# Peptides against a protein of PDB entry 5TUV, part 27

Target 1, 107 residues: chain A of PDB entry 5TUV
Amino acid sequence: KEVIDRLRYLKAEIEDLELKERELDQQKLWLQQSIKNVMDDSINNRFSYVTHEDICNCFNGDTLLAIQAPSGTQLEVPIPEMGQNGQKKYQINLKSHSGPIHVLLIN
Target 2, 107 residues: chain B of PDB entry 5TUV
Amino acid sequence: AQECQNLEVERQRRLERIKQKQSQLQELILQQIAFKNLVQRNRHAEQQASRPPPPNSVIHLPFIIVNTSKKTVIDCSISNDKFEYLFNFDNTFEIHDDIEVLKRMGM

## One batch from the design tools (peptide; aimed at target 1 E76, target 2 I64)

Design b2_p17_1_s2 (made by RFdiffusion4, then SolubleMPNN; from b2_p17_1, 11 letters changed)
Fold by OpenDDE base, seed 1:
Structure b2_p17_1_s2 (fold): chain B 107 residues (1-107), chain C 107 residues (1-107), chain A 17 residues (1-17)
Amino acid sequence: as target 1 above (107 residues)
Amino acid sequence: as target 2 above (107 residues)
Amino acid sequence: QVKIHISEFSEIKFKKL
């Protein structure tokens, strides 16, 4: 009887957890759509930028490249491999499908 | 007993997954707040200056920051339409997204 | 100092992520 009661309790709790998880999933989807809407707003998009000063304040002052690209741009960073001259290849590949990519040198 | 144990394992699995989803949801909320704060800051700044910033002085979202040594040699190949970029570095680099930058800015 | 060389290319193949 105790085992049966425990089983019933656990099953009920799991059912409640399933409901909670589905609720969180829906909240995530709603929030993601909300963020997209906010960022795509014409006024917000106009002011969605950072300055050189902002970037410099965030990092110690090495060579900083700012790469602005449209949403959905593919970013590939291959695992470093030995090149033809015996040097490791450190590489970044970018491919945009919707607009041009812009690069700025900071500092 | 075995059935109870199986359900307890499932219960714990769901609890951990819910916790992770709650954390991810909070992160999204913070991202939205940071973005709104950024927009508000920039609107105020442009109102005070009575003009928008120069085009080459700002980085629009979305963007990434590449950080490398001042001694690093960087080769950049660009397609004619600027939709494709190939960066080659002779040394290691770090990549940071715009979300991390906004966090570092205190937005 | 920092050395950056910029060149143009026609097309490169990207891996699907």
Scores: peptide ipSAE 0.115, ipTM 0.870, DockQ to the pose 0.058
OpenDDE base, seeds 2, 3, 4, 5: peptide ipSAE 0.064, 0.049, 0.105, 0.112; ipTM 0.861, 0.863, 0.869, 0.869; seed 2 fails the geometry check

Design b2_p17_1_s3 (made by RFdiffusion4, then SolubleMPNN; from b2_p17_1, 12 letters changed)
Fold by OpenDDE base, seed 3:
Structure b2_p17_1_s3 (fold): chain B 107 residues (1-107), chain C 107 residues (1-107), chain A 17 residues (1-17)
Amino acid sequence: as target 1 above (107 residues)
Amino acid sequence: as target 2 above (107 residues)
Amino acid sequence: EVKIHISENSEIKFIKL
């Protein structure tokens, strides 16, 4: 019946979609590797920076901290929960494994 | 039939997931372009200035930007080797990654 | 204006969530 035909169609389409999804996954992987290669290039790495002006142009009105850390640095932002003193905890935890972390006050 | 309905739901789920993955791929492409543009800009700027920028005047990738009120008190605890940082804020803050910054810069 | 307190040489216990 029509239902059987619909089922056949849907199954075939889902199979095609699975193939498409796998293709996209591979493309993502390859692109990520490409980006890594570009960023790891010695010349590109030398010039991979922004200025204070760049940051100030992107943000205004508040205190801006720039935190530079090596790739792979762990960033933790706990959910603001009530502390023992009844105050909410607003925290950032950083842990680097490959090098020092640098902090700059922009404004 | 119930099976038909189930497959239709699955089909739609996969379509949405594929759409999301396509969008993510496009974002990665844009990131790569932005990075290349950044490098090109900086290379040109240094060529014109005939000198690199002072070390503390630039933020090297990868980095994050923390934005908080100027009234926010920030306490930072740093390990001896500067591999671990703990930031405590008495108020809320926002975190922006370098990718977002490059976007805001128009790279 | 902006108060940033930096405590160096402190023992930080990193708790990974």
Scores: peptide ipSAE 0.095, ipTM 0.869, DockQ to the pose 0.058
OpenDDE base, seeds 1, 2, 4, 5: peptide ipSAE 0.092, 0.074, 0.073, 0.075; ipTM 0.868, 0.865, 0.869, 0.868; seeds 2, 5 fail the geometry check

Design b2_p17_1_s4 (made by RFdiffusion4, then SolubleMPNN; from b2_p17_1, 9 letters changed)
Fold by OpenDDE base, seed 4:
Structure b2_p17_1_s4 (fold): chain B 107 residues (1-107), chain C 107 residues (1-107), chain A 17 residues (1-17)
Amino acid sequence: as target 1 above (107 residues)
Amino acid sequence: as target 2 above (107 residues)
Amino acid sequence: QVKLHISPNSEIIFKKL
């Protein structure tokens, strides 16, 4: 009886959790679309930027590169391997398909 | 019973997924809020200044920030159309996305 | 102040917030 009751309870709870998970999935989709719409708005797009000062305030005094690229740009960071002169290769590969990439040296 | 144990494992798995999804949703909400705050800030600032910022003084979203030592030598190969970039570093670097920047900015 | 760590050989797509 106890086992049966426990089984019943667990099954009912799992069913409720399934419903909850589906709800969250739908909310995610809605929110993602909402974000896209907000960011693609012409006015919002015009003002969707940060300043050099903003960046400098976020990071300490090492060399900072800001790389602006279109949405969908591919970023690749290969595993560091020994290169010329016995030096490890530290690389960033960027490939855009929709527009130019712009690089700014912040400091 | 073994069946109870199996269902309890399943329940826990679902609870964990739900928790993760809730966290992801919260992050998306915060991203949207941060973006809206950024837009409002910039819009207000430009209104007060009665002009847009200089083009080279701002970084438009989406972007990444690359942080490396000032001693790091950075070489960059760029395609003719600026759609492809290859960065070579002689030392390690860190990458931060625009979402993290907005968080650090307190948006 | 969370650092973004990218695993080697991973591909990241630039996305809008």
Scores: peptide ipSAE 0.045, ipTM 0.871, DockQ to the pose 0.170
OpenDDE base, seeds 1, 2, 3, 5: peptide ipSAE 0.039, 0.035, 0.036, 0.051; ipTM 0.866, 0.861, 0.863, 0.866; seeds 2, 5 fail the geometry check

Design b2_p17_2 (made by RFdiffusion4)
Pose (drawn by RFdiffusion4):
Structure b2_p17_2 (pose): chain A 104 residues (1-83, 87-107), chain B 106 residues (1-49, 51-107), chain P 17 residues (1-17)
Amino acid sequence: KEVIDRLRYLKAEIEDLELKERELDQQKLWLQQSIKNVMDDSINNRFSYVTHEDICNCFNGDTLLAIQAPSGTQLEVPIPEMGQKKYQINLKSHSGPIHVLLIN
Amino acid sequence: AQECQNLEVERQRRLERIKQKQSQLQELILQQIAFKNLVQRNRHAEQQARPPPPNSVIHLPFIIVNTSKKTVIDCSISNDKFEYLFNFDNTFEIHDDIEVLKRMGM
Amino acid sequence: TLQFKYELSYLGLVPLD
């Protein structure tokens, strides 16, 4: 039949696709680890910053609000319902205080 | 028969997912070289100049909130701990540290 | 009801379930 070996063929490709994903899952997990190791060198943390000019060059006009918080800080944005509509940002920081810079 | 329809749908799924994983994989690489160059760029600027801490500098990680000039922004802290509430009377946009590093080159 | 939920880290804005 045309269908029974449309199976054997498809069932012979997915394992290549399955192993490819396992490989891609391993590559991603220790690429992320190598990223974590770089951003927590004490020397590298010293220069891991951006200036006002950089932000202004990538955001034309308007009011810009820069919010800085430690890693793992959670940011929750509810739906713009009505109660006047509500546009709000819920910020939860357990590891430390947040720093807010108003960009001009 | 439906064991044929199930695997063809599953196949495309795996394909569409394996493709997106290869995309985020190179984005992660781009994230690292952009971070390395950003660090190298700041070290070079400090040899021609030190900028003060609370001003003119934003440490990673961070977010950028963009809204209209006529938009009023309120900041509220309550009795509950580890909570921050920002209110806007109009729409806004949130951008990440990764995107702004891309927009500036590397 | 939440439209978005994120975790801010060095990996950027990671969507949370």

Design b2_p17_2_s1 (made by RFdiffusion4, then SolubleMPNN; from b2_p17_2, 5 letters changed)
Fold by OpenDDE base, seed 2:
Order: C-alpha cells, then structure tokens, then sequence
Structure b2_p17_2_s1 (fold): chain B 107 residues (1-107), chain C 107 residues (1-107), chain A 17 residues (1-17)
C-alpha cells in the first residue's frame, strides 16, 4: 500500500509538472513574440544599432567583421576540411531570404 | 517498486527541464531589457548630437561579429543568389551574436 | 570542430538541427 500511495503521488506530481512545463513553453513563445514586436516598432527599429566604438570596446586586438542581415538569415559553419590545395577551409555561409546582407570592417 | 523508480527518474528529468526553461525565460527578459536600454541610449545620444549617425557608421540589429586574427585572409563571394554570401578564411575565427555584444556593452 | 548551423533571429543566433 505504501508503494501504491507513492505511485499515486508521483503520477499526480508529474501531471502537475507537465502543466507547469506547458505554461513555461507558452510564456517563452509569448516573450519571443514580445521581443519581435518591440524590435519591429518603428521608433525602436530606428534606434536598434550599435556603433563601431561599441564593437571596438567589446573586442581587442583582432580583425572584426560586422555582418548585418535580416532576421531569418541562415548561417552555416562547415567543419574545416582540407581543400584541393591542402589548405584547411574555414567558411561561413550565409543565406538571406528577405533582404541584403551588409558587411562592415570594424578594424 | 521498479515503477516508482522509473517515475522518480521521470520526475527528476521534468524538474530539470522546468528549471532550464525558467532560466531561458529569464535570459529572454534580460535580452529585451538590454535592447530597450540600447534604444534609450541611442535616442539620448542622437538628441545630444542633434543628428543621426551616418548610415555606414552603425551596425543595425540583428548582426553577428566575426573575430579573427589580423593575419587572417578573408575572401567574400556572392553567389548567383544575391542573398547568399560565402566567407572564406585561411585561419580560425570566432562568431559572436548581437546578444553577446549587448552583454559586453553592459546593456 | 563540429559543423554548426544557425538562424539569425531578431535577437541572437538560434542553433538549428
């Protein structure tokens, strides 16, 4: 009977946890949509940028490329493989679907 | 008894997922706050300067930052699809998204 | 090093399967 009671307790708790998890999933979706809405706001969108100075302050020493692309742009970084010339190929593949990609050399 | 053990494992798994989801929600909230802080900063800065920054002097969200050695040779190719870009590096690189940049900026 | 695929969301990169 103790085991049966424990089973019942656990099943009830798992059911409650499932409800909680679904609640959190919905909250995540809501928040993601909220972020999109905030960023798509005309005023916010106008001011949704960082400066060269901002980037330079965040990173030191190396060459920095800033790549701006529309949301939804796909980015692929293949496993480095040897090319025909024996050189490892380090690549970034970008595919945009809704607008141009803009590249800035920061330093 | 074995069923109890199985349910205990499931219970623990669900608890961990819930914890992770809660953490992810907190992160999203912080991201939204960071974005709003960025917008506020830029609005204030432009008001003080009485002009917007030049178009090519800022990086609009969303963006990524590619960090690589000063010695790295970078080639960029645009495919037949004008929205597809291929970056070739002769050495390793690091990618940072705009969220990381905002964090580093203290937003 | 593993191959990586991402989608650029409104805020941040989202890993793709």
Amino acid sequence: as target 1 above (107 residues)
Amino acid sequence: as target 2 above (107 residues)
Amino acid sequence: QLAAKYELSHLGLVPLP
Scores: peptide ipSAE 0.614, ipTM 0.911, DockQ to the pose 0.723
OpenDDE base, seeds 1, 3, 4, 5: peptide ipSAE 0.562, 0.566, 0.574, 0.570; ipTM 0.906, 0.906, 0.907, 0.906

Design b2_p17_2_s2 (made by RFdiffusion4, then SolubleMPNN; from b2_p17_2, 6 letters changed; failed a check: too like the target's own chain)
Amino acid sequence: QLAKKYQLSHLGLVPLP

Design b2_p17_2_s3 (made by RFdiffusion4, then SolubleMPNN; from b2_p17_2, 7 letters changed)
Fold by OpenDDE base, seed 4:
Structure b2_p17_2_s3 (fold): chain B 107 residues (1-107), chain C 107 residues (1-107), chain A 17 residues (1-17)
Amino acid sequence: as target 1 above (107 residues)
Amino acid sequence: as target 2 above (107 residues)
Amino acid sequence: QLAARYQLSHLGLVPLP
């Protein structure tokens, strides 16, 4: 029957899709590791920076803080709560475990 | 048949997942390319200048950019070891990572 | 709402549970 043929076709296609998905998963893992290796390279690390001009060209008309922190640094933005003075509190919490955090004002 | 419909739904779900994974993989590739381009740019620039940039004129990866209104009051509390930072804002802010910045830079 | 949590990495900001 046509239905049987369709079922067979769909099952075969799904099997192929399963293989494709696994392939993509492996490629992702490989690429993630590759990126890490490239960024951790001593030469690349030496030149892994942007300038104030770069940032200013990306953003304008605002106060800009550039926060450099080691990989693994945790960032938390709590739910805004009403402050003692009647204004909402907007916060950013940073916690590094491997090195100091550096902050630059960009203007 | 119901079975055929079920398999078609499954097939479509897998196709969508694959599409998403392909997109994510492409983004990772672009990230790696952007980083390599950044490194190359900086290496070339330093070669031309025959000197590295001043330490406080650049922002090393990884970093984040906090963007807020010029009218926003920002307070910062720093731990003794400089591993913990607490930022207080009296208004809303936006956070952008280095990946987005590199994209905006056209890397 | 829940607090937003992230971790800096070689892949940019990564959401944390």
Scores: peptide ipSAE 0.520, ipTM 0.905, DockQ to the pose 0.789
OpenDDE base, seeds 1, 2, 3, 5: peptide ipSAE 0.505, 0.500, 0.515, 0.518; ipTM 0.903, 0.901, 0.903, 0.904

Design b2_p17_2_s4 (made by RFdiffusion4, then SolubleMPNN; from b2_p17_2, 5 letters changed)
Fold by OpenDDE base, seed 4:
Structure b2_p17_2_s4 (fold): chain B 107 residues (1-107), chain C 107 residues (1-107), chain A 17 residues (1-17)
Amino acid sequence: as target 1 above (107 residues)
Amino acid sequence: as target 2 above (107 residues)
Amino acid sequence: QLAKKYKLSYLGLVPLP
């Protein structure tokens, strides 16, 4: 009887958890759409930037490249391999389909 | 008894997934808040300055930051249409997206 | 290390399959 009751309880709880998970999935969807809408707003887009100072305050001691690219730009980091000169290659490949990529050196 | 144990395992699995989804949702909320704060900051700053910042002094979203040693040699190749970029590094690097930057900025 | 692919979006860098 106790086992049966426990089983019933667990099944009911799992059902509730399923509902909760679906609720969270829906909330995520709505929030993602909300973020997209906010960022796509013309006024917000006009002011959607950071400054050199902002970046410098976030990082220190190294060379910083700021790469601005359109949404949808693909970024690839291939497996490092030995180059023709015997040096290991570290690469970043960028491919944009909708607009130019802009690179800034931040020091 | 075995069925009970199986359901308990399933319950725990679902609870963990829900926890992960809740965390992801919270991150999205923070992202939206951070972006709104960024926009608000910039709007206020431009109002106070009565002018927009110089074009080359800001980095528009979306962007990434590449961080590498000061000793790293960086080579950049650009396609004819300027939609493809190849960066070559002679050493390791780190990549950070704008979301992380906004977090570091305290937005 | 494995090759990594990402897509830049309004949600930052999104991993690609």
Scores: peptide ipSAE 0.606, ipTM 0.910, DockQ to the pose 0.769
OpenDDE base, seeds 1, 2, 3, 5: peptide ipSAE 0.575, 0.595, 0.582, 0.532; ipTM 0.910, 0.911, 0.910, 0.903

Design b2_p17_3 (made by RFdiffusion4)
Pose (drawn by RFdiffusion4):
Structure b2_p17_3 (pose): chain A 104 residues (1-83, 87-107), chain B 106 residues (1-49, 51-107), chain P 17 residues (1-17)
Amino acid sequence: KEVIDRLRYLKAEIEDLELKERELDQQKLWLQQSIKNVMDDSINNRFSYVTHEDICNCFNGDTLLAIQAPSGTQLEVPIPEMGQKKYQINLKSHSGPIHVLLIN
Amino acid sequence: AQECQNLEVERQRRLERIKQKQSQLQELILQQIAFKNLVQRNRHAEQQARPPPPNSVIHLPFIIVNTSKKTVIDCSISNDKFEYLFNFDNTFEIHDDIEVLKRMGM
Amino acid sequence: SLQYSKTLDLVENTKED
């Protein structure tokens, strides 16, 4: 039948696709680890910053609010319901205080 | 028969997912070289100049919140711990450290 | 109800809808 070996063929491709994903899952997990190791060298943390000019060049006009918080800080944005609509940002930081810079 | 329809849908799924994983994989690589160059760029600027800590500098990780000039922004801290509440009377946008690094080149 | 949630990290900003 046309269908029974449409199966055997498809069932012979997905394992290549399955192993390709396993490989891609391993590559991503120790690429992320190598990224963590670089951003926590003490020398590299020293220069992991951006200036006002950089922000202004990438954001034309308007009011800009820069919010800095430690890693793992959670940011929750609810739906713009009505109660006047509510546009709000819920910020939860357990590892430390947050720094807010008003860009001009 | 429906074991044929199930695997064709599953196949495309795996394909569409394996493709997106290869995309975020190179984005992660781009994230590292952009970070390395950003660090190298700041070291070079310090040899021609040190900028003060609370001003003119934003440390990673961070977010950029963009809204209209006529928008009022409120910041509230309550009795509950480890909580921050920002209110806007109008719409806003949130951008990440990764995107701003891309927009500035590397 | 939440529109989305996001975790800020150096490696990946994990956004959930």

Design b2_p17_3_s1 (made by RFdiffusion4, then SolubleMPNN; from b2_p17_3, 10 letters changed)
Fold by OpenDDE base, seed 3:
Order: structure tokens, then sequence, then C-alpha cells
Structure b2_p17_3_s1 (fold): chain B 107 residues (1-107), chain C 107 residues (1-107), chain A 17 residues (1-17)
């Protein structure tokens, strides 16, 4: 029956797709670890920075704040809600756990 | 018939998820390349200058960029240990991560 | 409620909407 054949085909394909997905998951994990190792290398870490010029070349015209914080720092942006004064709240909350946060005005 | 339809939906969902994972993997590869290029650039630049950049002239990874209008008023509250920051804006803002910056830099 | 939640990481930035 055509339906039975289609079912068999679909089941087999799904099984193959499951294998492919697992392969991709493993590749992702390995790559993430590789990136971590590269970034945590003492030499690479020493040179892991951008300049003010770099930032200015990426953005134009507006006020630019650069916020450097330790890995794992939590950043929260509440949904803009109407405040008590009838003004929308545009807010950023930062919380680090492993070191101070540094803020630079770029432009 | 209904089972066939269900499996077809599942197949399509898995295909899309695999596509997304492939894209994410490619993105990670590009991130690693960009980081390595950044490090190489900075090493070369410091070698040519025979000195590191001034500490406040560079932004170390990881960082974010906050972009807002020049007219936006920004209030910042900082904890004593600088582990917590609260930014209040009187208007909208954009947030960009370091990955996006590296992309914009052409790394 | 939060529109964005980011975790800065050397490996990747995690975003939660």
Amino acid sequence: as target 1 above (107 residues)
Amino acid sequence: as target 2 above (107 residues)
Amino acid sequence: QLAYKLTLDKVEFKRTL
C-alpha cells in the first residue's frame, strides 16, 4: 500500500535526520570547546580587544557606550513599561559575579 | 493516513532544526576565525608600535555596545564594587554584542 | 518582564527573550 510505503520511508528518513542532528550537536560542542580554549589562551586573551576607532567605524552618529564585563555577566532589559510618571522605562540591568564592570563612552 | 501526515510534519520540523543547527555551526566557525584575526591584527599592531595600547583606549572582550541617540539622557547607578549597573534611558537604545562588532569590522 | 536577558561569555552570548 502506498501509505505503508510512505510511512516506512518517513520513519527511515526521520531516523537518518536524528543521526544527523546528533552529529551536529557533537560538532557544536567540540567547536564551542575549541573556541573557549582559543579565547582562554593567555596570549590570545592579551590581544582580545577592539579600539575606539574600531567601534566608531562600526557605528555612526549616536552615543556609544562600551560595556566590558566578565564572562557570565547577566544583562537584563525589561520590557518598556509605563512608569509611574507616565514615561516608558528604558532600562538595562547588569550584574556580574566575578569582577567589576567597566563602561566607556566612545562617541 | 493521519500517522503519515504526523510524520511528515515531524520530518519537516527536524529538517528545519537541522538547518538551524548547521547555520549556528557556521556562525561559530566564523566567530572563531574573527577572533583569531582580531588577535593577529592586534599582535601585529603592538609589534609595530613597540608598545601596548593605553589601558583605557581599548575594549577587552567580552563586551557589548549600547547605541542611543545623542539626545538620549542616560542615568547610571553603580554599586560600590561595580558589580551591578543600572542604566536608565529616556529613550530607546540598541544593544550589540562583540560578535556583531567583529563582523562589522570585517574580521 | 524581560525583553532581553544576555549572559556574556567568551564562547557565546546567550540571549533569552
Scores: peptide ipSAE 0.105, ipTM 0.870, DockQ to the pose 0.919
OpenDDE base, seeds 1, 2, 4, 5: peptide ipSAE 0.095, 0.039, 0.034, 0.041; ipTM 0.872, 0.862, 0.862, 0.865

Design b2_p17_3_s2 (made by RFdiffusion4, then SolubleMPNN; from b2_p17_3, 10 letters changed)
Fold by OpenDDE base, seed 3:
Structure b2_p17_3_s2 (fold): chain B 107 residues (1-107), chain C 107 residues (1-107), chain A 17 residues (1-17)
Amino acid sequence: as target 1 above (107 residues)
Amino acid sequence: as target 2 above (107 residues)
Amino acid sequence: QLAKSITLDKVEYKVTE
């Protein structure tokens, strides 16, 4: 009876948790749509940029590349493996489907 | 007893997922706020300057930042089509998305 | 073979492996 009661309790709790999870999923969906609407707004889009100064203030001491590409652009970073010459391959692969990729050297 | 254990494991798993989803939701909220702040900043700045910034002086969202040593040799090539880019580095690098940049900017 | 893939998006970044 104790085990049975525990089972019932756990099942009920899991059901409640499932409801909570679905609620969160719905909230995420709505928020994502909201973000999309905000970012797709013509005025907001016009001002959706950062400056070289902004980037330099965020990072220091290294070479900084800024890569701007259309939404949906796919970026792949292979796990470093030994190349033909015995050196590890450090690569970034970018594939855009809707427009050009713009690369800027910041410093 | 074994069934109880199984359900307890599932319960814990769901609790962790819920926690993660709550965190992700909060992050999305912060992203939206950061974006709105960015837009507001830029609008104000352009109003004060009475002109938009030069096209090549800003980085439009979405973008990524690649950070590597100043000694790193970077080769960039376009392969297959004009929408595919390959970056080769002779050393390690870090990638940061625009969301992280906005966070670092204090937006 | 295995690669970390990120799809840039205005809404979210999708990471795939």
Scores: peptide ipSAE 0.049, ipTM 0.868, DockQ to the pose 0.839
OpenDDE base, seeds 1, 2, 4, 5: peptide ipSAE 0.047, 0.036, 0.030, 0.049; ipTM 0.868, 0.862, 0.865, 0.867; seeds 1, 5 fail the geometry check

Design b2_p17_3_s3 (made by RFdiffusion4, then SolubleMPNN; from b2_p17_3, 10 letters changed)
Fold by OpenDDE base, seed 4:
Structure b2_p17_3_s3 (fold): chain B 107 residues (1-107), chain C 107 residues (1-107), chain A 17 residues (1-17)
Amino acid sequence: as target 1 above (107 residues)
Amino acid sequence: as target 2 above (107 residues)
Amino acid sequence: QLKKRITLDKVENIVTL
């Protein structure tokens, strides 16, 4: 009896959890679309920027590059391998399909 | 019973997934809020200044920040249309996305 | 509150901006 009751309880709870998970999935999709719509709005897009000061306030005094690229730009950071000079290769590959990439040296 | 144990494992797995999804949703909400706050800040600032910021003084979203030592030598190869970039570093670097920057800004 | 810095020198990473 106890085992049967426990099984029944667990099955019912799992069913409720499945419903909850599906609800969260739908909320995620909705929110992602909402974010996209907000970011793509012409007025919001016009004001969607940070300043050099903003960046400098976020990071300490190392060399900072700001790389601005269109949404959907692909960024690749390969595993560091030994180069021709026996030095590890530290690389960033960027590929945009919708517009130019712009690089700013912050400091 | 073994069946109870199996269902308990499944329940726990689902609970963990739900927790993760809830956390992801909260992050998305915070991203949207941060973006809206950024837009409001910039809009207000431009209204007060009665002018937009200089074009080269701002970094438009989306962007990434690359942080490396001041001693790091950075070589960059750029395609003719500026759609492709290859960065070579002689040392390690860090990458931060615009979302992290907005968080650090307190948006 | 600043996030801890992450160095991307050991992991291949592909990100869409």
Scores: peptide ipSAE 0.076, ipTM 0.870, DockQ to the pose 0.063
OpenDDE base, seeds 1, 2, 3, 5: peptide ipSAE 0.065, 0.055, 0.074, 0.063; ipTM 0.873, 0.867, 0.870, 0.871

Design b2_p17_3_s4 (made by RFdiffusion4, then SolubleMPNN; from b2_p17_3, 10 letters changed)
Fold by OpenDDE base, seed 4:
Structure b2_p17_3_s4 (fold): chain B 107 residues (1-107), chain C 107 residues (1-107), chain A 17 residues (1-17)
Amino acid sequence: as target 1 above (107 residues)
Amino acid sequence: as target 2 above (107 residues)
Amino acid sequence: QLAKRITLDKVENKVTL
């Protein structure tokens, strides 16, 4: 009887958790759409930028490149392997489909 | 019973998954807030300056930051249509997205 | 400042901006 009651309890709880998970999934979808709408707004888009100073304040010491590209641009970093010259190749591949890519040297 | 144990494992799995989803949702909320704060900051700054920043002084979203040693040699190859970029580094590098940058900025 | 420095030298990474 105790085991049966425990089983019943667990099943009911799992059902509640399923509902909760679906709720969270719905909220995520809604929020993602909300973010997209906010970012795509013409006024917000005009002001959606950071400055060189902002970047410099976030990082120190090393060479910094800023790469700006349209939303949806694909970035690929292949696993470093030995190159044809006997050196490991460290690469970034960028593919845009909707506009130009802009690269800035920050420091 | 074994069935009870199985359900308890499932329950725990679901709880952890829900927790992860809650965390992800919170991150999205923070992203939205950060973006709104960025826009607000920039709007206010431009109002105070009575002019927009110079085009080459800002980095528009979305972007990434590449961080590498000052000694790293960076080669950039650009496709004919300028939609594809290949960066070659002779050493390791780090990539940071705009979301992380906004976090570092305190947005 | 809230961030992690991640070195991308060991694993393939594919992301969409």
Scores: peptide ipSAE 0.082, ipTM 0.872, DockQ to the pose 0.063
OpenDDE base, seeds 1, 2, 3, 5: peptide ipSAE 0.077, 0.054, 0.081, 0.052; ipTM 0.874, 0.870, 0.873, 0.871

Design b2_p17_4 (made by RFdiffusion4)
Pose (drawn by RFdiffusion4):
Structure b2_p17_4 (pose): chain A 104 residues (1-83, 87-107), chain B 106 residues (1-49, 51-107), chain P 17 residues (1-17)
Amino acid sequence: KEVIDRLRYLKAEIEDLELKERELDQQKLWLQQSIKNVMDDSINNRFSYVTHEDICNCFNGDTLLAIQAPSGTQLEVPIPEMGQKKYQINLKSHSGPIHVLLIN
Amino acid sequence: AQECQNLEVERQRRLERIKQKQSQLQELILQQIAFKNLVQRNRHAEQQARPPPPNSVIHLPFIIVNTSKKTVIDCSISNDKFEYLFNFDNTFEIHDDIEVLKRMGM
Amino acid sequence: SPFKTTLGSFESFFYKS
């Protein structure tokens, strides 16, 4: 039948696809680890910053609010319901205080 | 028969997912070279100049909140701990440290 | 549903209200 070996063929490709994903899952997990190791060198953390000019060049006009918080800080944005509509940002930081810079 | 329809849908799924994973994989690589160059760029600027800490500098990680000039922004801290509440009377946008690094080149 | 994300993650995000 045309269907029974449409199966055997498809069932012979997905393992290549399955191993490819396993490989891609391993590559991503120790690429992320190598990224963690670079952003926590003490020398590298010393220069891991951006200036006002950089932000202004990438955001034309308007009011810009720069919010800095430690890693793992959670940011929760509810739906714009009505109660006047509500546009709000819920910020939870357990590892430390947050720093807010008003860009001009 | 329906064991044929199930695997064809599953196949495309795996394909569409394996493709997206290869995309975020090179984006992660781009994230590292952009970070390395950003660090190298700041070291070079410090040899021609040190900028002060609370001003003119934003440390990673961070977010950029963009809204209209006529938009009022309120900041509230309550009795509950580890909580921050920002209110806007109008719409806004949030951008990440990764995107700003891309917009500036590397 | 509410939009939820974490700073310092390895994936970029964008939100518009």

